# Peptides against a protein of PDB entry 6DSZ: the designs that were tried, part 169

Target 1, 361 residues: chain A of PDB entry 6DSZ
Amino acid sequence: NYVVTAQKPTAVNGCVTGHFTSAEDLNLLIAKNTRLEIYVVTAEGLRPVKEVGMYGKIAVMELFRPKGESKDLLFILTAKYNACILEYKQSGESIDIITRAHGNVQDRIGRPSETGIIGIIDPECRMIGLRLYDGLFKVIPLDRDNKELKAFNIRLEELHVIDVKFLYGCQAPTICFVYQDPQGRHVKTYEVSLREKEFNKGPWKQENVEAEASMVIAVPEPFGGAIIIGQESITYHNGDKYLAIAPPIIKQSTIVCHNRVDPNGSRYLLGDMEGRLFMLLLEKEEQMDGTVTLKDLRVELLGETSIAECLTYLDNGVVFVGSRLGDSQLVKLNVDSNEQGSYVVAMETFTNLGPIVDMCV

## One batch from the design tools (peptide; made by RFdiffusion4, then SolubleMPNN)

Design b2_p18_7_s4 (from b2_p18_7, 6 letters changed)
Fold by OpenDDE base, seed 2:
Structure b2_p18_7_s4 (fold): chain B 361 residues (1-361), chain A 18 residues (1-18)
Amino acid sequence: as target 1 above (361 residues)
Amino acid sequence: GIFTGPPLDWEALIEALK
């Protein structure tokens, strides 16, 4: 009886960086199917801390810090709609991952969205939003004392949401989303009322965006607003200001992931389907009244990596490239380009053994 | 600093990309 030791999954389907183990530790969390890997980022490299088996494939993984928490909590949603909020606890050498809250958010009625599960957290930690089904937006209010995750649905008139994020700097939780209708793709905003369990009109909309607009990036203050990434264009809108660029270099391959480098949203990493790594730069203009506005957008090619499923900036120019199709990497950004004109150097490579083909014998 | 080597000079990198 050859006990085929079930090979641990190596394909990365999500990654996030934050302060999960402590307020001081910088962590890298990696989702590999049903497995969560927790690392501490050290001067020497990634130190493994804990591996956690999840009851189902991880579909959403987001760190957030509610008011009064000293460190980040982890929200996980599985492909089977099991939701949990996890906390890291260490007592001496004993490490525990504690479930602060849990619930199943599956609906009995609804068509699962073709673009998959989207989970987002309000920057002010007022709620979690879930796009699970067409025509529905699920809200999980965040309550510190609630061990059971309760959710309610708000009906969306827009049936084909492509991507959605919560905006920053909004008095009420506000979503910004790209959706498709017979006339094309559009961007819209809604305020989410927890009290009334309904949408209110958002601050702005942009009809007839690029036909292949696929990604929304919420931009922190002072800029606010959102970046919309398409196949040919990158646009910014905050209700007052609109900017668009169409850099030829992004036409070659679809941008599939992004990660914010700066807390203020001045720089983003972008990864495309060919493994090209870009820097998106937001150039600021300071007004006489002290307000900061967006002056321009710029995209620059940094180099080539494995095809990223997810990106996360760590620190000191180090980026984790989580790959589903190839080997994941730690890469470093350099000031000087190499002989090939690349500003990216691979520091470490993590072999992806590919999908375990369950041969039912 | 994180990892080995000097901190990344972001200003220099951004200038090199221009």
Scores: peptide ipSAE 0.573, ipTM 0.949, DockQ to the pose 0.674
Fold by OpenDDE base, seed 5:
Structure b2_p18_7_s4 (fold): chain B 361 residues (1-361), chain A 18 residues (1-18)
Amino acid sequence: as target 1 above (361 residues)
Amino acid sequence: GIFTGPPLDWEALIEALK
C-alpha cells in the first residue's frame, strides 16, 4: 500500500488581495494549481482560514465587489473553462464557500489562444471579459439573480491579442488591449455593448507601440487610461496624454507581473524574470483648476525576490511574492537600503517543492 | 509581527529612491 501522500501543490500561479471573508478583513488568496488557499492578513502574519479544492487548474482568479455587496466576491475560471462566482460565508465557527453562480464557458469552435486564458472584470462590475480563443472576446454579464453564468462572444478583428484590461471611468465597459499584426504591436480600445452584443469604437488607440509590448495596466481615476509595458519601454496613454519612458534597467529582464499598491494608481510593483522588484511611480501634477494630470513616469529598483508569477501588496510595505519557479515570499519594503542597496527584506519564505508530478498510477 | 512595526514611511522611501 504505497500511501502516495498526495503532495499539496506549492507552486503559485495566482494571487489576489481583497476583502473576501468580510468587509473588514484583508485577505490573501493564493491559487496553487487546483487549490485555493484563503488567508487573513493579521498583525501577526498570515492566518489560514480555508483551503478549497477546485475542479481543475485555476486559470483566472479575480476579486470584485458588485454594487450592494458588503464584501468581495471571487470569480474563478479553470483551464477547463468552468467558471464560478464564490462567496465566503461564516456562521459562527462554520465556514462555507458558496457558489453564487457557475457555468461552463467553453466554445465548440475556436482556436485556443497560445498565450493562454485572460480573464478580466469591469471595474463597475457590469461584465466579465474572457479572451479564450483567437478572434473572440467572451462576455459574461453580471446579474445578481443569475445563478447560471451565461456568456456570449463578440468577434474581434484583432486575432492575436497579447493582453487586455477593462479601463476605469468609462461610461460603457471599455477594453484596452495590445495586439499583434503583420505591421507590429498596437494598442486599441473598444466599448462593449451588452445590449447589442458588439464592439463600438473606443476612446483612443495607439498604433506601433514597442514590438515587445506585453502587458496592459488599467489606471484608476483620476489619471485614467492605461500603462503599456514592453521590453524596453513603459508608456502611458489616456486618450489626451501620452508619456513614454525607456529606462535602461528594464532592458535587462522582461517584466512579467505587476500589482497596484494604492487605490489611486500612483504606484505599482513590477516583477521581472530575474526576480527584480521595481516600483513604478506616476508623478502627478495638480492643475490650478483642481484637475490631476500625469507629469512623469519613473521606475526604481527596490531589490530582488523570487521570480514572481504574481505580486500582491498587502499592507504596511508587505508584499506577497507568488512564485511558480521558486519559493514564494512575504517581503517587506524598507525606507533604508541595506549594504547591497536593496530596499527589500524577506520576512517569510514558502518552500516550493516543484510541480506535482501527477503520477497517474 | 508583520504589521506590528512602525508604518512604512512612503514619502521617505520614495525620496530615497530618487
Scores: peptide ipSAE 0.568, ipTM 0.948, DockQ to the pose 0.848
Fold by OpenDDE base, seed 1:
Structure b2_p18_7_s4 (fold): chain B 361 residues (1-361), chain A 18 residues (1-18)
Amino acid sequence: as target 1 above (361 residues)
Amino acid sequence: GIFTGPPLDWEALIEALK
């Protein structure tokens, strides 16, 4: 009996960085179809710690730290709508991945959204939000003692949501989303009431954004608000301040992924469909009262990488470029450009053997 | 190792990108 060792998937469809194994360890977590790979970022490089088989293709993978937890927990949602919250436990040399909570969040009725599954976590860890179906926003309340993930739906009047995030610094959980209607694309906010299981009016809205606005980035304090990325423009809005830029360089290819570099949200990595890596810079202005406001936005080309499905900044100017279509990479950012004007150097390449045809046996 | 180099001087990089 030749056990055909099923070739492990090599295409990356998600990556996250955080403190999953311990409070002190920096981890890189990589989703490859049904497989989760866990690494520790060390001075010497990436150290593999554990691989986990999931019961389905990973559609959402997010780290979060509830109050009172010393390390991050992992939320996973599969393409079959199986949700779980995972914890890493180590006792000496024994490593266990513990399921703290699980549940199926599939609805019997609903049109699956064309833009796929979106999963987001409130920065204060009050809830998980899921956009699975058109016209519905699913909420999973986060309760420490609940092993069963229970969800409820809130109806969205906006049927065509493009992207959605939870905002930072809100008294109540607040979502910001780009949606499309017959008049174009717009940005709106809603507060989410867990008690009443309904939306309340959010702090702001912006009608008639760029027609190809595709991504929302929630900006942490002190700036707050959100960045909206389109084909031609990048805009910032926080209810009080609006700022837009239209750098010609981003028109050449669609930005498809982003990652925050620093906790204060002053710098982001952006990747486009041509494998170009950009830095988005938020320039601050300190007011006399000690408040920090956004002065300007700037986009700068760093260099070229594999086409990123996901990006995550690790440490020391090292970025993991997770690629679905090409080889994933560890790249180094440099202060000095090379002869080609690139600030990016490939440090390690991970061969992508192409789509594993899931032979459903 | 990949991470044993000096920390990235972000200010210097940002300045170089201007």
Scores: peptide ipSAE 0.573, ipTM 0.952, DockQ to the pose 0.888
Fold by OpenDDE base, seed 3:
Formats: structure tokens, sequence, C-alpha cells
Structure b2_p18_7_s4 (fold): chain B 361 residues (1-361), chain A 18 residues (1-18)
């Protein structure tokens, strides 16, 4: 019996940071095809805790904390539409990943979207939203006692959704999405009614955004709203305020990933197709009534890394750069630039051996 | 270690980026 030790996948297709192993531990979770790697962030570095094999390629991986949970739960959706909610449990030296809920969310009818699977979680943990098929938005209500993930579809009039997020600070779960029609790309919002299983009119819309608008970032309170990232512009909208910038530096390469650095959404990391790492800064303006509004947006080049598939800020200026095309990295942000004007230093590199062709022999 | 040392002075970094 030749146990062909199948080479472990090295290409990263997702990463998240949160408190998965405990309320106090900071974790880095890395998706490598069918493998989930769990690390604890320590003063000394990344400590591996567990590696888990999944029953398919991980397409969505998101941490979330339902009300009353002491630590984060992990939502995973595979490319074969198997959904699960995972919990980390440790009893002494025994480490278990427990499936709290699972379900298959595949539809028999529908055109798989060309932009792939999008999975999002409501910030208040009321539901999971899935864009799997054109013209459909799938909703998984989050119920603590339900071991079976049941889903329903809501029809989307907008057939070509580019990206979608749940907004923060909404009384009802509200999605914001970029979509394309024959007239161009637009941004729209919908409230999601769990009771009626339908969309209601959202708080705002923005027609005729940049033609290459590709990414939505939901901004936490106090700002609220969303950032829309295009090829040439970055825009903010919250229903009351609109702001746009067009920094020339972002035209050189498409921004493909982002990560929020701070809980209030004042700073984001952006990665482009050339491996450039940017900081997006939201400048605050405090009004006389104590209301915080967005004053300005600024983008600054930090340096160069591997081409990021995903980014996640850890702590102390350390960023994990998950790369599919190149080596993944731990990088450090520095206050002072080096001789090349870079504020980024590679601390650790994780060799990417390329796509593991699962030769089914 | 990777996370040893003083915390990143974000204000200083943001200022340096100006």
Amino acid sequence: as target 1 above (361 residues)
Amino acid sequence: GIFTGPPLDWEALIEALK
C-alpha cells in the first residue's frame, strides 16, 4: 500500500483573522484548496494548532460571532455548495473541530455566476447571504438551535452582480452590491426580509458608477455605508454623503483584495494584481453635534508583496499576505521607509509549490 | 519574535505617508 503522501496544497485561496480557538486567542485561518490551517498568533509568531481536511475546495471562509457566543464560529462553503458552521473545541490536549450546522445549498436550476461564489454574513449575524447563481440571492437564516442549514432564494432583478456585502448599522439586514446592466455598472441596496422572503427597497442607490467597479467594502459605524473600488476610482456612499477619489496610482493595476485594519473602518489594506500593498485611509470629521462623518479618502502605497489573493491584518503591524500565484508572506509595516521607499518588510515567506494536480491514479 | 517589540505607531506611520 503505497501511501502516496499527497503533497499538501500550498496555494492560498482565503484567509481570515479572528478569535476561533478561544475568546482571547488571535487566530489566523488559511484556506488552501481543501485544507484549512489554523494558527494562533503569538508573540513569537504563528503557532500551528490544527490542519483540517474539508470535503471540497473552500470557496467561502468567514468568521462570525452570534449573540451569546464567547468566540467566533467559522462559516465554510465549498465549491460543491456544501455549507457548514464549525466550532473549535479543546479539551485538554484533544482538539476537535465540531460541525454545529451543515447543509447543501446547491440549486437544481440556475446559471452559476461567472464571477464565482460570493458568501457574506450579516454583521448582526441574522443571516448568511450567498450569490451562487445569476438572478438569485440565497439566504441562510442563522438560528442557534438549527443543525441543518436551510436556505431560500430571493429573486434578484439584477442578473450580473459583481460584488455584494451586508451593510453595518441597519435595522434590517441590508445588502449593497455592484451590478452590471447594458447601461453600465451601478450600486444598489436592498433590505432583506426574512419574514416575507423578499427584498425591500434599500436606503440608497448610485447609478452609473465607474465601469470597472469591482469591489464593495461595507464600512462599520460610525461612518456606515460602503466603499466601491474600481480601476480608476474609489468611492464612498452612505445614503447621505458621497465622496470619490481617483488616485492615479491605482490605475496601474487592478485592486483585487482588501482587509479592514481597525474595527471602526478608518483604515484598510488593499492589494493589487502587481503585488502592491496600499493603505486606504478614511479621514474623520467630527460635527458639532458629535456625529462623525467622512471628510476624505486617501490611498497611500506601502510597498510590494507577493500578489495577494487575500490579506489579513494580524497585530502589531504584521500582515498575512495569502498568495495563490506566489509565495505567501508575513510582512511587517514600518513607520520608517527603507532605501527604496517601502514601508513593508517581509518577515516570513511560505513557498508555493503551485497547483497540486490531484492525479487520481 | 515576529510580534515582539513596541506596537506599531500608527499615527507616526500615517504621518510619514503624508
Scores: peptide ipSAE 0.570, ipTM 0.947, DockQ to the pose 0.865

Design b2_p18_8_s1 (from b2_p18_8, 8 letters changed)
Fold by OpenDDE base, seed 2:
Structure b2_p18_8_s1 (fold): chain B 361 residues (1-361), chain A 18 residues (1-18)
Amino acid sequence: as target 1 above (361 residues)
Amino acid sequence: SRAEEEKKFLEELVKKLK
């Protein structure tokens, strides 16, 4: 009797950092297929708090804090379109994950998008946006009292959305997205009207971006706007300011993930397909009127890690590198480079046993 | 404080990457 101990999934497909267990705790949440792992970040390292089995493969995992909440809530969408909002609750030694809201957001008719599921949350927590199907943008209004996640669709004229984010500092919820048409790749913005359940014209657009533009980063205030990452270029646009760089070092491998380091969006970690870790820096210029504008963009190579599927900055220069193809890592960023010129030191490595090939025996 | 140490670390890192 070979007790095939069902090997726990080890490949990481998502990670997020925030204050989920309490307002004071810094948490790392790791998605490993159907498993959610919750850690507290301590001076000694990662302290495991709880593992949670989900009813399906986690496709989206985002922390958000509605107005009046003391700690973050967790939005999860599964690959089978089951959505939930989770809350961490501790009562003495008893730890519970409470479902605040749930729903199924699957459509009866729709072509699943080739670039997979995208889920985003408005920074002001007005709505969740989902790109599940070509030509549709799904909206889940966020209501505190509603245990049922209700969604509606808005028709999206742009059929081939590559990436989408909500912008910061917008009066109405505003999306920024990269899309492809027969003429190339473009960036567009739309305001989302909850009342009319339609798109309005957004504040700006940028036609004919780099052909391989693949990621949108929404930049917080005071800068606002978005960063567009391509194969050869990194561009910033906020409607008034445009800036582009083409550092030769990023041409060597495709950037595949990013994470914000600073709350004000002055720095981002970037990971590429070769496991190179970069810092993207936004240089500020303070104007005489007290306005802050973007002066320049810089990219610096920090070092090499496992190939990141996801990155999250924790604290004190510690970064979690979530890997699907290799071992996940905790790495330390140092102020001084080592003898090889690397600013990255591996602190801990988490063995990835590879995809559980369902050996149908 | 831990937050002050982090801020100092990040400031030093930025100064070195400049």
Scores: peptide ipSAE 0.056, ipTM 0.734, DockQ to the pose 0.802; fails the geometry check
Fold by OpenDDE base, seed 3:
Order: sequence, then structure tokens, then C-alpha cells
Structure b2_p18_8_s1 (fold): chain B 361 residues (1-361), chain A 18 residues (1-18)
Amino acid sequence: as target 1 above (361 residues)
Amino acid sequence: SRAEEEKKFLEELVKKLK
């Protein structure tokens, strides 16, 4: 019996940070093709806890905390449209990853979207949204007692969705998305009615955004709204306030990933195709009535890393840079720049041995 | 505590990025 020790995948295609193992533990979860790696973030570094084999390539990996849960649950969608909600359970030294719910969300009819699978979770954990196919938005209602993930489709008039997120602070689950039509790219919002299984008119829209607008970031309260990232511009909109910046530095390379640093959405990490790491800052203005509004947006170059497929802020200025094309890294953000003007120092590098050629034997 | 260190770090980072 040749135990072909199949080389473990090393290319990172997703990463998330949260409290998965316990309410108190800070975890880093890394998706490497079909493998999920779970770490505890410690003062000494990353402590490996568990590796889990999935039944397919992980396409979506998101942590969420339903009301009444003490710790985060993990939503995974595979490239074969197998969805599951996972829970970490430890009993002494025995670690188990429990499937709380599962389902297959594949449709028999539909054109798979060219921009791939998008999976999003409502911040209030009312539903999961999936953009799998052109002209369809799939909804998985979240119910605590439902072991079977049931989904339904809502027709999207907008056939070419670029990115989509759920907004924060909405009475009803509300999506914000960038879409393309023959006239260009636009931003639109829809409320999702679970009852009627339809879209209602959202709170706002923004027609004719930048032609290369590629990402939506939902901004938490008190700001609310969304950030739209393009090739040349970064815009904010919340229905009442619009603000746009066009920092020349972002034109040099396409921003491809982002991660929220602050819980209130005042700072975001941005990574581009050249491995540049940026901080996007939301400057607040406090009004006389105690309302907080966005005053300005600023982008600062922090330094250079491996080309990020995904970014996640851990704590104490430590960032995990998940790379598909290069080595993944733990990097430290410093308050002071080095002699080269970089705020980034590599702490640890994780060698990427390249794609596991699945030798289909 | 780790939480205090994080808070301090974030506060210092915000001050220097301002």
C-alpha cells in the first residue's frame, strides 16, 4: 500500500478571522483548496488546532454569529455547490467539527457567472445570499433548527453582477451590488423579502460608477452604506452621503482584496495585484446631534507583501496575507515606518509549493 | 492584557495615520 502522502495544498484561496473555537479564542481559518486549517492566534503566534478535509474546493468561507450563539459558526460553500454550516466542538482533548446544517444549492438551469461564486451573509444572520448564476440571487434562510439548508432563487434583472454584499443597519436584509450593463457599471440596492421571495426597492442606487468598479464593502454602523472600489476611484455611498476619492497610487495596480480592521469600519486593509498593502481610512465627523457621518476617505500605502488572494487582520497589528500565487505571510503593521517608508514587516512566511496537480488517476 | 495592547496599538496607529 503506497500511502502516497498527497502533498497538502499550500495555495490559499480564502481566510477569515473570528471566534470559532470559543467565544474568547481568536481564530484564523485558512482555506487551501479542499482543506480547512484552523488556528488559534496567540501571543507566540499561530497555534494549529485542526485541519479538516472538505468534499470539494472551498469557494466561500464566512464566519457568522446567529443571535444566541456564544461563538461563530462557519459557512462553507464548495465549488460543487455543497453548502454547510460548521460548528467547532471540543470535549476535553477531543475536537470535532460538527455539521449543523447542509445542502446542495446547485441549480439545473443557469449560466454560472464568469466572476465566480459569491457568498454573503446578512449581518443580522437572517439569510445567506449566493450569486452563483447570472440573473439569479439565491437565498438560504437561516433558521436555528433547520439541519437542511433550503434555498430559493430570486430573479435579478441585472444579469452581470460584479460584486454583492449585505448592508448593515437595515430593517430588512438589503443587498448592495455592482453590476454591468451596456451603459457601464452601476451600483444598486435591493431589499430581500423572505416572505414574498422577491426583491423590493432598496434605499439607494448610484448609476454610472467607475467602469472598473469591482468590489463592494459593506460599512458597519454608525456610518452604514457601502464603499465601492474601482481601478481609479474609491467611493462611499449610504443614501444620504456620497464621497469619492481618486488617489493616483491605486491606479498602478488593481485592488483585489480587502479586510475590515476596525469593528466600526473606520479602517480597511486593501491588497493589490502587485502585493501592495494599503490602509483605507474613513474619517468621521461628529455632528451636533451626535450623529456620526463620513467626513473623508484616505488611502495610505503601508508596504509590500506577497500578492494577496485574501487579507485578514488578526490583532496587535498582525495581518495574515493569504496568497494563491506566492507565499502566504504573517506580517506586522508598525506605527513607525522603516528607512524605506514601509510600515510592514514580515513575521512568518508560509511556502507555497504551487497548485496540487490533482493527478486524476 | 492582549485586549489592552490591541486597543493601545489601534489608538497609536490611528494617531499616526491621521
Scores: peptide ipSAE 0.026, ipTM 0.689, DockQ to the pose 0.684; fails the geometry check
Fold by OpenDDE base, seed 5:
Structure b2_p18_8_s1 (fold): chain B 361 residues (1-361), chain A 18 residues (1-18)
Amino acid sequence: as target 1 above (361 residues)
Amino acid sequence: SRAEEEKKFLEELVKKLK
C-alpha cells in the first residue's frame, strides 16, 4: 500500500504581490503548478488565507486594478490556455474566489513559442496581451461587463520575441519587446489599436542591443520607458533618453527575474542563476523646472538566496524568493551587512520537495 | 575606498526600503 500521499506541489513557478483580499491587505500570491496560495503579509510573517486549485498549470499570474475597483483582480492563464479573471470576496467568515470572466484563448493554428507563454496587462487596464505563438500577439480587451474573455490576434512581423511588456504613460496601449532576427537582438515598440485590431508604429526603437538581451522592464512615470537587461549590460530607453551600464558583477551569472520595489520604479530587485540578489537603482536628477529625469543606473549586490524563479518585494525590506529549483525563502534586507558582506538574511525557508510527479495511477 | 562607499550607499538604500 503505497500511500501516495498526494504531496502538494512545493516548487514555485510564479509569485505576485498586491491588494487582492482587500484594498488595505498586502497579499502574497504564490503559484505552485496547479495551486494558487493566497497569503496576507503581516508583521509576524505570512498568514495563509486561501488555497485554490486551478484547471491546469498556472503559466501567467498578474494582479491588476481596473478603474473603479477598490482592490486588485487576478488574471490567470494556464498552460492549457484557460484564462480567467478572479476576484476575492469575503462575506463574514465565508471566503469565495469569484470568476469575473473566463475563456479559452487557444488557437487552432500557430506554433507555440519556444520561450514559453508571456502574459502582460496594460497599466491602464485597457487590455491583456499574450505572446503564445510565434508571429502572433493575442489581445484580450478588458471590459467589465464581459464575462467571456474574447481575444483576437495581431500579426507580429517579429517571429522571435524574447520578452514583451506594456509601457506606462502611453495614450494608446503600447508594447515594448526584445526580438531576435539574423542581425541580432533589437527592441521595438508598437501601439496596439483595439479599434482597428492592428499595430501602429510605436514611439521608439533600439536596434542592435546586446546579443543576450533577455528581459524588458517597463518603467512607471515619471521616467517612463523601459529597462533592457542583458548578460553584460543594462540599458534604459524612453525615446528621448538612453543610458547604458555594464557592471562587471552581472557578467558572472545571467539575471533571470526582476521585481519593482518602488511604485515610481526607482528600485528593482534582480535575481540571477546563482541565487545572487541585486538592487538596480534609477538615480534621479531634478531639473530646475521640477521635472525628474534619469541621471544614472546603478547595480548593487545585496546577497545570496535560493535561485529565484520569481521575486517579489513585500514590505519593510522583506522579499519573497520563489524558487523552482530550490527552497523558497522569505528574506530580510538589512541596513548592516553581515561578516560576509551580505545584506540578506533568511527569515523563513519553504522546503521544495521537488517535482511532484503526478503519477496518475 | 570605493568598496566602502558602495557599502555605505547600499546601507542607505536598504534603510530606505524600510
Scores: peptide ipSAE 0.060, ipTM 0.702, DockQ to the pose 0.067
Fold by OpenDDE base, seed 4:
Structure b2_p18_8_s1 (fold): chain B 361 residues (1-361), chain A 18 residues (1-18)
Amino acid sequence: as target 1 above (361 residues)
Amino acid sequence: SRAEEEKKFLEELVKKLK
């Protein structure tokens, strides 16, 4: 019996940074198909801590910290609609990944969305939102004492949602989403009522956005609102302020991923389909009343990396570039450009051996 | 501290990208 040791998956399909192992540790979590890899970010690089096999391909992986938790919890949704909330526990040398809650969130009726599974967490940890099927928004209320993840659906009139996020700084959980209808692409907001299990009118909408608007970035306070990324334009809206830029440099290739660099949402990394890495900068204007408003948006080319499926800023200018199509990378952002004008230096490359065809022989 | 270095780095990066 040749136990063909199944080659471990190398293609990255998700990554997240947070404090999962402890409140003090900075972690990088990497999803590679059914495998979750947990690292501690150190001055010397990535220290592997644990690998976890999941019962299915990881489709959503998000860290969140409910009120009163000392460290982040991990939400995972698989492509087979198995949801779990995981906690890291360490007792001496013994490391356990504990399932705090689990459930299957598959519906018997529904058209799976063409843009795939979207999972989002309310910044205030009131709920998890899932776009799994066209015309439905699934809500998982976050309750500390519930070991069973219970979900309900809210009907969404907008059948073709492109991307969705929870907004920051909202009294009620509020989603912002890009959707497509026969008239084009639009941005809309809804408040989510847990009590009534329905949508209420959100604070703002923006009809007729760019035809190729593909991503929503929720911006933290003090700015609030959202960034909408298209093929040709980047727009900001918070209900009171609208700003749009159309930097020619982004037209060359479609932006496909993003990650927030700083907690206040002043900077974001953007990756495109050619492996170009950009910095999106939000310029602040402090008003006389002490309010902070967005003055301008700017995009700067940092350099080139592997084609990112996901990006995550770690610390000290270190970025993990998770790649599905190529080698994943740990890259360093430099303050000074090299002779070629690049601010990016590859620190480590993680060979992608290609799609593991699970030949169940 | 690492946090101070991070802050300094981020501040310098923003300045040079301007």
Scores: peptide ipSAE 0.046, ipTM 0.727, DockQ to the pose 0.815

